# Designs tried in a protein design run: peptides against a protein of PDB entry 5Z08. Part 330

Target 1, 168 residues: chain A of PDB entry 5Z08
Amino acid sequence: RQKDEWAKKTSSLMKQLDWFIGEHLGAMLAAEELGGPVVGELMEIDPDDLSAGFNAHGKLKKATSQPDLDRRQRRIDDIWGPQDEQGQAHKRKRGADEALAASAEMRDLIEQLMNKLVEAGGDNSATYVEIPRESAAARFLVRSKVAMFHPNDARRLRLVDFGRDLDD
Target 2, 222 residues: chain B of PDB entry 5Z08
Amino acid sequence: GLPRLIDAIEEASKIPAKRRQTPIKPTIEKLTTHLYTHGASPDSLLRLADLLTLRNHLDQASLAAITRNLYPSSTVSDEVVLRFIGALGHGQLKPTLALQALFLRWLVMVYHLLENPGVLGQVYGVLFDLLDTAAIRPQLCHLLALVTRRKHVRPFRIQAILTLSRQTGGDPNLTGLLRVFKNYYPEIIVGDATKGRASAFKHPDPQWRQHLDEIQQRRSEA

## One batch from the design tools (peptide; made by RFdiffusion4, then SolubleMPNN)

Design b2_p29_8_s3 (from b2_p29_8, 16 letters changed)
Fold by OpenDDE base, seed 4:
Structure b2_p29_8_s3 (fold): chain B 168 residues (1-168), chain C 222 residues (1-222), chain A 29 residues (1-29)
Amino acid sequence: as target 1 above (168 residues)
Amino acid sequence: as target 2 above (222 residues)
Amino acid sequence: SILDYLDPEEQLRYLIQEISELIAKQKKL
């Protein structure tokens, strides 16, 4: 009985996590990867505000046509800038695709981190996941105090063992 | 009544101080006087929590004055608690750390009036992970000392406190919190981190407590 | 829900912590 209740609760929380990643976090991670605000600094980014792009300081730019915007800003503007109906649809699609990609990366990273922690059987040295790059997802996990980088290798990330008990 | 005062302050909070037709200070003084005399109902507490925690155009002195007079006339709901918890930490939309410290102090002082003290246990991680924020650490440790149960005393949290204690040169509040942890797990090896002076986590304001008790007694007699 | 009051970092941590604790409890049984 208790095990079944815990399993159900786990499943429910996993669904909530998946929803959180997909519906909220993915877009914010995508924005950070694009040179937008760090995830959590701007909680209420109106989707319309996301569409306006970010300046070099991570602030929403008003759609002023200044030509000399750095390549990153052009990509942000290409994803979020005011284009014609077709351009807006393409930008919305690209933004959605980037949010989906960021969501997928975060899900995969969490899964890998959790799996490695389980597989390690208490060996902290075996809990590290190798990450190809310091992504917004990886940084977010660290800022969230959910994961930690290896002290000497920023390409190695481990999950915090929240399940460890003193009664173990 | 209190609702009308809150209405006036809510409306004023939407307007920059320089654009207000009337000074807000007299209304704040009326509010704080009312709160001091009668306390705040659960509904009024929620509205005041929103005013205190949401970004608005109220000045810090007014917000602090409201917080210092935020006597509950009855219980404190989970929603009110969670509003204050959600207002903690860093961010442009967050209240100042000074105001957050007042919120934490308030939560300590009204802890016995929480409808569900378990709500703080559910957000224990949120509170715990703010321990690195020096400005709120004293009140945060006090609140954590009240909230901590055996289930919260985990190896990773012990290690986090020990690390932070070393980094801070043995903050007495962290030492106090470690002692609370040790009460649940006497076997915890805290080394020198507990040999230092620990905070006793005494009530932050005995006069405020006495006045709160007087307000609460009036409710029990009605 | 409690999550509605939390920042994204706190939300993620809450979820992962709760999941991890539940998984650990399930393994002890």
Scores: peptide ipSAE 0.593, ipTM 0.813, DockQ to the pose 0.772
Fold by OpenDDE base, seed 5:
Structure b2_p29_8_s3 (fold): chain B 168 residues (1-168), chain C 222 residues (1-222), chain A 29 residues (1-29)
Amino acid sequence: as target 1 above (168 residues)
Amino acid sequence: as target 2 above (222 residues)
Amino acid sequence: SILDYLDPEEQLRYLIQEISELIAKQKKL
């Protein structure tokens, strides 16, 4: 009975995690990869905001409120930006694709980290996952205090062992 | 009454100070006087928590004055607690660290009035992981000292405190928190981190406590 | 939900921590 209740709760939390990654975190991670704000600085990045892109300072290009966008840059963006409905649709699609890719990367990375922790059987040296690059996903896990880089190798990441008990 | 004062402040909070037709300071002074005299109902506390924690155009002095006079006339709901917890840490939308320290102090002082003290135990990780933020660490350690139960004392948290204690040169608040952990697990080897001076986590404002007790007594007589 | 009050970093940490603790409890049985 208790084991079944814990299994059900685990499944529910896993679904919430998957939903959180897909519906919220993926877009924010994609924004960070595109040179936008660091995840958590802006609570809600609309997928439409991803399509607008980011300036050289990592700030959202809000269409309306930057009066000081050099009339020249607005003109360049107006001239070379896809002004047509098709170009806007392509930008929106690209933003959605980047959010999906970031979500998939985060899911895969969490899964690998959790699996390695289980497989290591208490050997901390065996808990490291090799990452191909320092991604927004990897950085976010470290900032969230969920994962840690190897002290001598930033390509090696491990999950924090939250499940360890003192009674073990 | 208090609701009308909150209404006026909520409307003013949407407008930059330079664009307000009337100064808000007289209304803030009326609010703080009312809070000092009568306290805040649960509904008023929730509205005030939103004003204090959400990004608005209120000045820091006004927000601090409201927080210093935030006497509950009754209990404190989970929602009010969670609003203050969600306002902690770094971020462009979060209150200043100085204001966050006042919120944490407030939570310590009203801890005995929480409808569900267990709510703080559910967000224990949120509080714990902010210990690296030096500006709020003293109040965090005090709150954690009240909230900590056996289930929260985990190897990774012990290691985190030990690491942070070394990095800070033995912060007395961290030493105090480690002593709380050791009360649940006496076998915890804290090494040199416990040899230092520990905070006693005394009540932060005895006068505020006395005034709160007077406000709470009036409720029991009504 | 408690998650509605937390920032993204706190939300992720909450979820991973709770999941990890439950998995560990299930392995001990």
Scores: peptide ipSAE 0.593, ipTM 0.815, DockQ to the pose 0.777
Fold by OpenDDE base, seed 1:
Structure b2_p29_8_s3 (fold): chain B 168 residues (1-168), chain C 222 residues (1-222), chain A 29 residues (1-29)
Amino acid sequence: as target 1 above (168 residues)
Amino acid sequence: as target 2 above (222 residues)
Amino acid sequence: SILDYLDPEEQLRYLIQEISELIAKQKKL
């Protein structure tokens, strides 16, 4: 009975985690990867805001008509195509795709981190996941104090062992 | 009454000080006087918690004055507690660290009036992970000392406190919190970190406590 | 929900911590 209740609660929390990653965190992570604000500075990022892109200061590009679009701004505009209706639709789609990709990366990273912790059997050296890059997802996990980088290798990430008890 | 004063302050909080038709200071003074005399009902506490925690155009002195006079006339709801907890930490939308320290001090002083003290235990991790923020650490450690139960004393938290204690040169508040942990697990090896001076976590304001007790007594007689 | 009052970082930590603790409890049985 108690085991079943814990299993049910675990399943519920996993669903909440998946929902949180997909519905909220993914867009924020995508914004950070695109040079937008760091996750948590803006509580809600509209997909339309993702489509507008970010300036060099991580602020949403206001549709200001000002001509001095710096070379980086042109690259963003070139990446996003013409500001016609079709270009706006393409921008919105790309923003959604980036949010989905960021969500998938975060889910995969959390899964790997949790699996490695379970597999290590108490060996801290075996708990590290190798990450191909320092992603917004990896940085967010570290800022959240959920994960830690290896002190000598920023490509190695481990989950904090929250499950360990002193009664063990 | 108190609701009308809150209404006026809420409306004024939406407007930059330079654009207000009337100075808000007299209304703040009336509010703080009323709070000092009568305390705040649960409904008024919630509204005041929103004014204190949400970004608005109220000045820091006014917010601090309200917080210093935030006497509950009754109990403190989970919602009020969670509003203050959500306002803690770093962020552009969060109150100043000075104001956050006042909120934590307030939570310590009203801890015995919480409808559900267990709510702080549920957000224990949120509180614990703010220990690196020096400006709020004294009040945070005091609150954690009240909230800590056996279930919160975990190896990762012990290690986190030990690490932070080394980094801070042995902050007496962290030493105090480690002693609380040792009360649940005497076998915890903390090395020299517990041999240092520890905070006693005494009541932050005895006069405030006495005045709160007087306000609470009037409720029990009604 | 408690989560409604927390920042994204705190929300993630809350969820992962609670899940991890429950998994650990289930393994001890």
Scores: peptide ipSAE 0.592, ipTM 0.814, DockQ to the pose 0.769
Fold by OpenDDE base, seed 3:
Structure b2_p29_8_s3 (fold): chain B 168 residues (1-168), chain C 222 residues (1-222), chain A 29 residues (1-29)
Amino acid sequence: as target 1 above (168 residues)
Amino acid sequence: as target 2 above (222 residues)
Amino acid sequence: SILDYLDPEEQLRYLIQEISELIAKQKKL
């Protein structure tokens, strides 16, 4: 009975985690990857705001006057094409695609981190996941104090062992 | 009454100080006087928690004055507690660290009036992970000392406190928190980190406590 | 929900911590 209740609660929390990643975190991670604000500085980033791009200071471009197109902004604008209705639709679609990609990366990374921790059987050296790059997802996990980099190798990430008990 | 004072302050909080037709200070003084005399009902506490935690145009002195006079006339709901917890940490939308320290001090002083003290145990991780923020650490450690149960004493948290204690040169508040952990697990090896001076986590304001008790007694007689 | 009051970093940590603790409890049984 108790085991079944814990299993149900675990499943519910995993669904909440998946929803949180997909509905909230993905867009914020995509914004950070695009040179926007760090995740958590702006609590709500609409995918439509992603399409507007970010200035050199990581702030949303207000729809007003064309500030000097910094090289980074030119790359974003070149990537996002002309401001016609078709260009806006393409921008929105691309913003959504970037949010989906960021969500998938975060899900996969969390899964790998959890699996490695389980497989390691208490060997801390075996808990590290190799990451191809320091992504917004990896940085967010570290800022969240959920994961930590290897002291000598920023390409190796491990999950914090929250499940370890002193009564074990 | 108190609701009308809150209404006036809520409306004024939406407007920059330079654009207000009337100074808000007299209304804040009336509010704080009322709170000092009668305390705040659960409904009023919730509204005041929103005013204190949400970004608005109220000045820091007014927010601090309200917080210092935030006497509950009855219990403190989970929602009120969670509003204050959600206001902690770094961020552009968060209150100042000085105001956050006052919120944590308030939570310590009203801990015995919480409808569900277990709510703080549920957000224990949120509180614990703010220990690196020096400006709120004294009050945070005091609150954690009240909230900590056996289930919260985990290997990763012990290691985190030990690491932070070394980095801070042995902060007495961290030493005090480690002693609380050791009360649940006497076998915890804390090394020299507990040999130093520890905070005793005494009540932060005995006069405030006495006045709170007087307000609470009036409710039991009514 | 408690999550409604937390920042994204805190939300993620809450979820992962709770999941990890439950998984650990399930392995002991």
Scores: peptide ipSAE 0.593, ipTM 0.814, DockQ to the pose 0.797

Design b2_p29_8_s4 (from b2_p29_8, 12 letters changed)
Fold by OpenDDE base, seed 1:
Structure b2_p29_8_s4 (fold): chain B 168 residues (1-168), chain C 222 residues (1-222), chain A 29 residues (1-29)
Amino acid sequence: as target 1 above (168 residues)
Amino acid sequence: as target 2 above (222 residues)
Amino acid sequence: SILDYLDAEEQLRYYIEQISELIAKEKKL
């Protein structure tokens, strides 16, 4: 009975986490990867705000006309196409695609981290996941104090063992 | 009355100080005087918590003055507590660390008036993970000393305190918190970290406590 | 919900901590 209640609660929390990653966190992670604000510094990034692009300070570019478009901004504008309706639609679609990609990366990383912790059986050396790059997802997990980098190798990440008890 | 004073401050908070038609300071002084004399009802506390925690155009001195006079006339709701907890940490939208320290001090001083003290236990991780922020650490450790239960004492948190204690050269507040952990698990190996000077977590303002008690007594007689 | 008052970092930590604790409890049974 108690085990079934815990299993149900776990399943519910996992679904909520999946929703949180997909509907809230993914867009923010995508914004950070695109040179926007660091995740958590802004409470809400509207996906539509992602389409507007970010300035060098991570602030939403208001459509001000001034010509000194930084090379990165030109690349964003080139990537996001002309300001016509088709260009805006392409911008919105690309923002959505980047948010989906960021969400998938975060889900996969969390899953790998949790699986490695379970498989390690208490061996801390076996708990590390190798990450291909320092992504917005990896940085966010570390800032959230959910994960830690290996002290000598920033390509190795481990989950904090929250489940360990002193009565064990 | 207090609601009208809050209304005026809420409206003023939407406008930059340089663009206000009238100075807000006289209204803040009336508010703080009223709070000192009568305290704040639960509804007034919620409105004031929003003014204190949400980004607005109020100056830091005014926010600090309100916080120092934030005497509850009754209980403190979970919603009020959670507004202050959500305002903690780093971020452009969060209050200054100086103001956050005042909020934590306030939570310590009104802890016995919380409708549900267990709410702080539910957000224990939020509080604990801010211990690396030196500016608020003394008040955090004090609040955590009140909130900590057996369920919160975990291996990863013990290790985090020990690591941070070494990094800070043995902060007395961390030593005090570690002693609280040891009360639940005497077998915790803390090495020399507990041999140092520890904070006693005494009430931060005895005069404020006395005045709060006077306000609370008037409620019980009414 | 308590989560409505927390930032994204705190929300993620809440989920991972709670899930990890539940998984650990399930394994002990």
Scores: peptide ipSAE 0.640, ipTM 0.863, DockQ to the pose 0.795
Fold by OpenDDE base, seed 3:
Structure b2_p29_8_s4 (fold): chain B 168 residues (1-168), chain C 222 residues (1-222), chain A 29 residues (1-29)
Amino acid sequence: as target 1 above (168 residues)
Amino acid sequence: as target 2 above (222 residues)
Amino acid sequence: SILDYLDAEEQLRYYIEQISELIAKEKKL
């Protein structure tokens, strides 16, 4: 009975986490990857705002300012095409696609980290996941104090063992 | 009354100081005088918590003055507590670390008036993960010393405190918190980290406590 | 909800901590 209640609560929390990643975190992670602000410095980023791009200071471009000829912004503008209605629709779609990709990356990374911790059976050396790059997702997990990089290898990430008890 | 003073400050908080028709200082002084004399009701506390924690155009001196006079006339709700907890940490929208330290000090001083002290236990992780922020660490450790229960004493937290203690050269507040942990698990091996000077977590302001007690007594007589 | 008062980093940590604790409890039974 108690085990079933814990399993149900776990499932509920996993669904809530999935929703949180998809509806809030994904857009913010995508913004960071696109050279926007670090996740947590801004409250919420609308996926539609991703289409406007960011200035050299990581701030959302105001509609009235001439695009700063920043090379990064030029790449974003080149990627997002002309300011016609079709171009705006393509920009919005791309912002949504980047948010979805960031969400998927975060979900996958969390899953790998949790699975690796379970599989390690208490061997800390076996808890590390190899990451292809220091992504916004990986950095966010570390800033959140949920994960830690290996001291000598920034391509290795492990989950903090929150489940360990002293009564064990 | 207090609600009208809060209304005036809320409206003024929306406007940059240079664009205000009237100086806000006299209204802040009236508010702080009222709070000192009568305390704040639960509803007034919530409104004041919003003014203190949300980004607005109030100056830091005014916010600090309100916080120093934030005497509850009754209990402190979970919502008020959570507004202050959510205001902690680093971020462009968060209050200054100096103001956060005052909030933590306030939570320590009103801990016995919380409607549900367990709410702080639910956000224990939020508080604990801010221990690396030196500016708020003294008050944070004091609050954690009050909030800590057996369920919060976990291996990862012990290791985190030990690591931070080494990095800080043995901060007395961290040593004090480790002693609290050891009270729940005497078998915890903390090595030399507990042999140093520890904070006693004494009440931050005895005069403030006395004045709070006077305000609370008036409520029981009414 | 308590989560309504927390930033994104704190929310993520809350979820992962709570899930990890529940999984650990389930394994002990």
Scores: peptide ipSAE 0.640, ipTM 0.862, DockQ to the pose 0.812
Fold by OpenDDE base, seed 5:
Order: sequence, then structure tokens, then C-alpha cells
Structure b2_p29_8_s4 (fold): chain B 168 residues (1-168), chain C 222 residues (1-222), chain A 29 residues (1-29)
Amino acid sequence: as target 1 above (168 residues)
Amino acid sequence: as target 2 above (222 residues)
Amino acid sequence: SILDYLDAEEQLRYYIEQISELIAKEKKL
């Protein structure tokens, strides 16, 4: 009975997490990959706000004259700036495709991290997932205190073992 | 009354200070005087929590003055608590770290008036993961010392505190929190991290406490 | 829900922490 209740609650939370990744987090991760704001600095990037470009509230850092901010802003404007109706439709589609790709990457990365933690059987050295690049998804997991990079290799990521008990 | 003062401040908060027809300072002073004399009802606390935690055009001195006079006349709801918790951390939409420290101090001082103290236990991870933020760490450790239960004392959290303690050169607030953890699990090996001076987590403002008790006593007589 | 008050980082952490704890409980039985 208790095991079945825990399994049901786990399934419910996994569905909620999947929804959260797809409906909220994916767009924010895509924005970060495209040179937008860091995920979590802005509460909600409406997918429509992504398609419209980072609205003035994402720009609320006064453009201090650093040339690198201008390049990022130009890139954002090139991706999301006002174009003709066909250009806007293509940009909206591209933004949606990038959000879907970022969502899929985050889901896959979480799954790999959880699976490696289970497979390691308590061996911390075996808990690392090799990542092809330092993605927005990987950085977000680390900022969220959910994952940690290997101290000597930024291509190796492990999940924090939240399930370990002191009574074990 | 207090609701009308809050209405005026809410409307003024939507407008940049340079574009306001009337200065807001006299209304803030009336509000803080009222709060000091009578406290805030649960409904007024919620509205004030929104003013304090949501991004608006109120100046930091006004927000700090409201927070310093935020005496509950009765209980503090879960919603009010969660508004303050959601305002913690880094981000462009978050209040300043100085204001967040005042919120955490407030939560410590009103902890005994929470309708459901368990709500802080549900968001324990949020509070704990902010311990690396030096500006709010003293108040976080104090609040965590009140909130911590056996279920929160986990190996990963012990390791996180130990790591952070080494990185900070043995912050006395972290040492104090480790001692709280050790009360639930005496077998925890905390090594050199507990040999240092620990914070005693004393009440942060005895005068504020006394004044709160006077406001709460008036409610019991009414 | 409590999640309505949390940012994206805090929400993700909440989900992963809760799921991990439940999985660990299920394995002990």
C-alpha cells in the first residue's frame, strides 16, 4: 500500500516536471542558448515574448556601452527583431523549434543523470554523465543546485544524491 | 484607516517617483505610524507583502521602513510567508539583498505567529540553497535553526554546509546551523567546522519583540 | 500550490529533490 502510494506520487511529480520543462523551462533555455538572459533571472518568458524578442523588461539592464552586450542584443534582434510577416512567422517557428529542442535536451539530461545515480550503487565516481557541451540545460541544473560538474572536467556532470538518508 | 493608506501607496507604486503628482513620503509615514500603533491585519499583511516583494517604483528607504514596522496584529498566513520566500535570491525581479535580509529577520521575529509553521519546512530547500549568498546568510541560518526538523537533515545538506564552511573560513552562523543538525543526529562528524565560534541565534531585536507583544495583547483583550 | 511562489530554479530543484526522495523510499521496501 505505502509503496503504491509513493509510486503514484512519483509518477505524478514526473508528469508535472515534464510539463514544467515543456511549457515553461524550454523557452527560457532556448533564450539563454540564443544569447538571451540567464534562465531564472526572469520569472516567465512568455513564448510569445520570445517570438516578439526579449521585451524591454529583459533589456532592463541599461545598455552599459560594453561592445559585447551590443553583439548579444544584435543577435537577439537578428533572431527576434521586427521583420516582414513571413520573416516573423519563420522566427516564431524557429523559436518554437529551439524551445522544443531545449526541452528535449533537458529531459534527456535529467534522465541520464538519474539513471547514472541509480546504476552507480553508491560509487560517486560512476555517477558522472558525459556531456558533449556546456549547454544552457547543464548550466541551469548546476545553478539550481541539482547537479555538479566534475572538479577537473566540465564535460562530466553528476546528480546530487537527494535520496540518501542518514539512517541508511 | 490602514486599507486606504495601502490603496494610496499601491497606486503610487505603479508610477515612477519623478512622475507622481504628490510625494509618497507623507503617506508612508502615516502607514508606518499606523502599523507601529495598531499592527497589520492578515489582509493588510498580504497587501503589504506584495508591495514589499513585487517590483514597483517604491524607494528602498520606504520599503525598509514598512518592513521594520510590519507588526502583525494577529496571525501570519502561509500566503504571506510564501510571498517573502519567493522574493529571496538573485534576479532582476527580486528585491535587493538588503531588503531580503530584513524579510528573513522579520520571519524570525514573527515565527511564533505563523498560522502554519510547517509551510517553512516545505520550502526548506529554497532557504537552504541560498546559504552561499553571504549578504543574507546570517538571517537564513537563524531561520533555518528554527525550521530544521529531522527530515531536513540529509547527507547532501551536511556536505554542503561543510564545504561552504571551509570556503568561508568557518562562518559562525554555519557552525550554529551544524550544531542544530547535530541535535537531531548526534553521530554526525562535523570535524573542525564545529570547533569554531557558533552563533547563538538570539532574538534579533528585543524592543521589536516587546512592542509586538503589546500589539498582540490588545487583540486578546478585544 | 507552493510551486506558484517559486522561480524556475527552485521549482526544478523541488521536483528533483521530491522525486529522488520518493525513489529512495521505494527502494528500501
Scores: peptide ipSAE 0.641, ipTM 0.863, DockQ to the pose 0.794
Fold by OpenDDE base, seed 4:
Structure b2_p29_8_s4 (fold): chain B 168 residues (1-168), chain C 222 residues (1-222), chain A 29 residues (1-29)
Amino acid sequence: as target 1 above (168 residues)
Amino acid sequence: as target 2 above (222 residues)
Amino acid sequence: SILDYLDAEEQLRYYIEQISELIAKEKKL
């Protein structure tokens, strides 16, 4: 009975987490990856705001045609292309796609981190997930005090063992 | 009355100081005088918590003055507590760390008036994870010392305190908090981290406490 | 909810902490 209640609560929290990642966090992570504000400094970023771009100060750019901006800025500008209806639709779509990608990355990373912690059976050395890059998702997990980088290897990330008890 | 003073300050808070038709200082002084004399009702506390925690055009001195005079006339609701907790940490939308320290001090001083002290236990992680913020650490450790229960004393938190204690050269507030943890789990090996000077977590302001007691006593007689 | 007062970092931590604790409790039974 109690086990079933815990399982139900776990399932509920996982669904809430999935919603939180998809509907709230994904857009913010995408914004950070695009050179926007660091996740948590701002309230909810509308995916539509992800279509407007960020200046070097993390502020929403108005679509000004400046020619000489670096490859990242061109990709941002390509994401944030001309103000025609098609361009706006394409921008919104790209913003949504980036938010979805960021959400998927965060979900996958959390899943890997949780699985590795379970599989390690108390061996801290086995709890590390290898990450291909220091993503916004990885940084966010670390800032959130949910995960920790390996002290000598920023490509290795582990989940904080919140479940460990002193009565064990 | 207090609601009208809050109304005036709320309206003024929406306007940059340079664009205000009237100086806010006299209204703040009236508010703080009223708060000192009568305290704040739960409803007034909530409104004041919003003024203190939400980004607005009020100056830091005014916000600090309100916080220093934020005497509850009755209880403190979960919502008021959570407003102050949500205002903690780093961020452009968050209050200054100096003001956050005053909020934490206030929470310590009114802890016995919380409608549900358990609410702080639910946000224990939020408070705990701010321990690396030096500017608020003294008051934060004091609040955590009040809030900590056996369920909060976890291996990862012990390790975090120990690590931070080493990094800070043995902050007395962290040592004090670690002693609180050790009270729940005497077997915790804290090594040299507990051998140092620990904060006693004394009441931050005895005069403020006395005045609060006088305000609270008037409520019990009514 | 309490979560309405928390920032994104705090919310994520809340979920992960609560889930982790529940999983650990479930494994002990």
Scores: peptide ipSAE 0.641, ipTM 0.864, DockQ to the pose 0.805

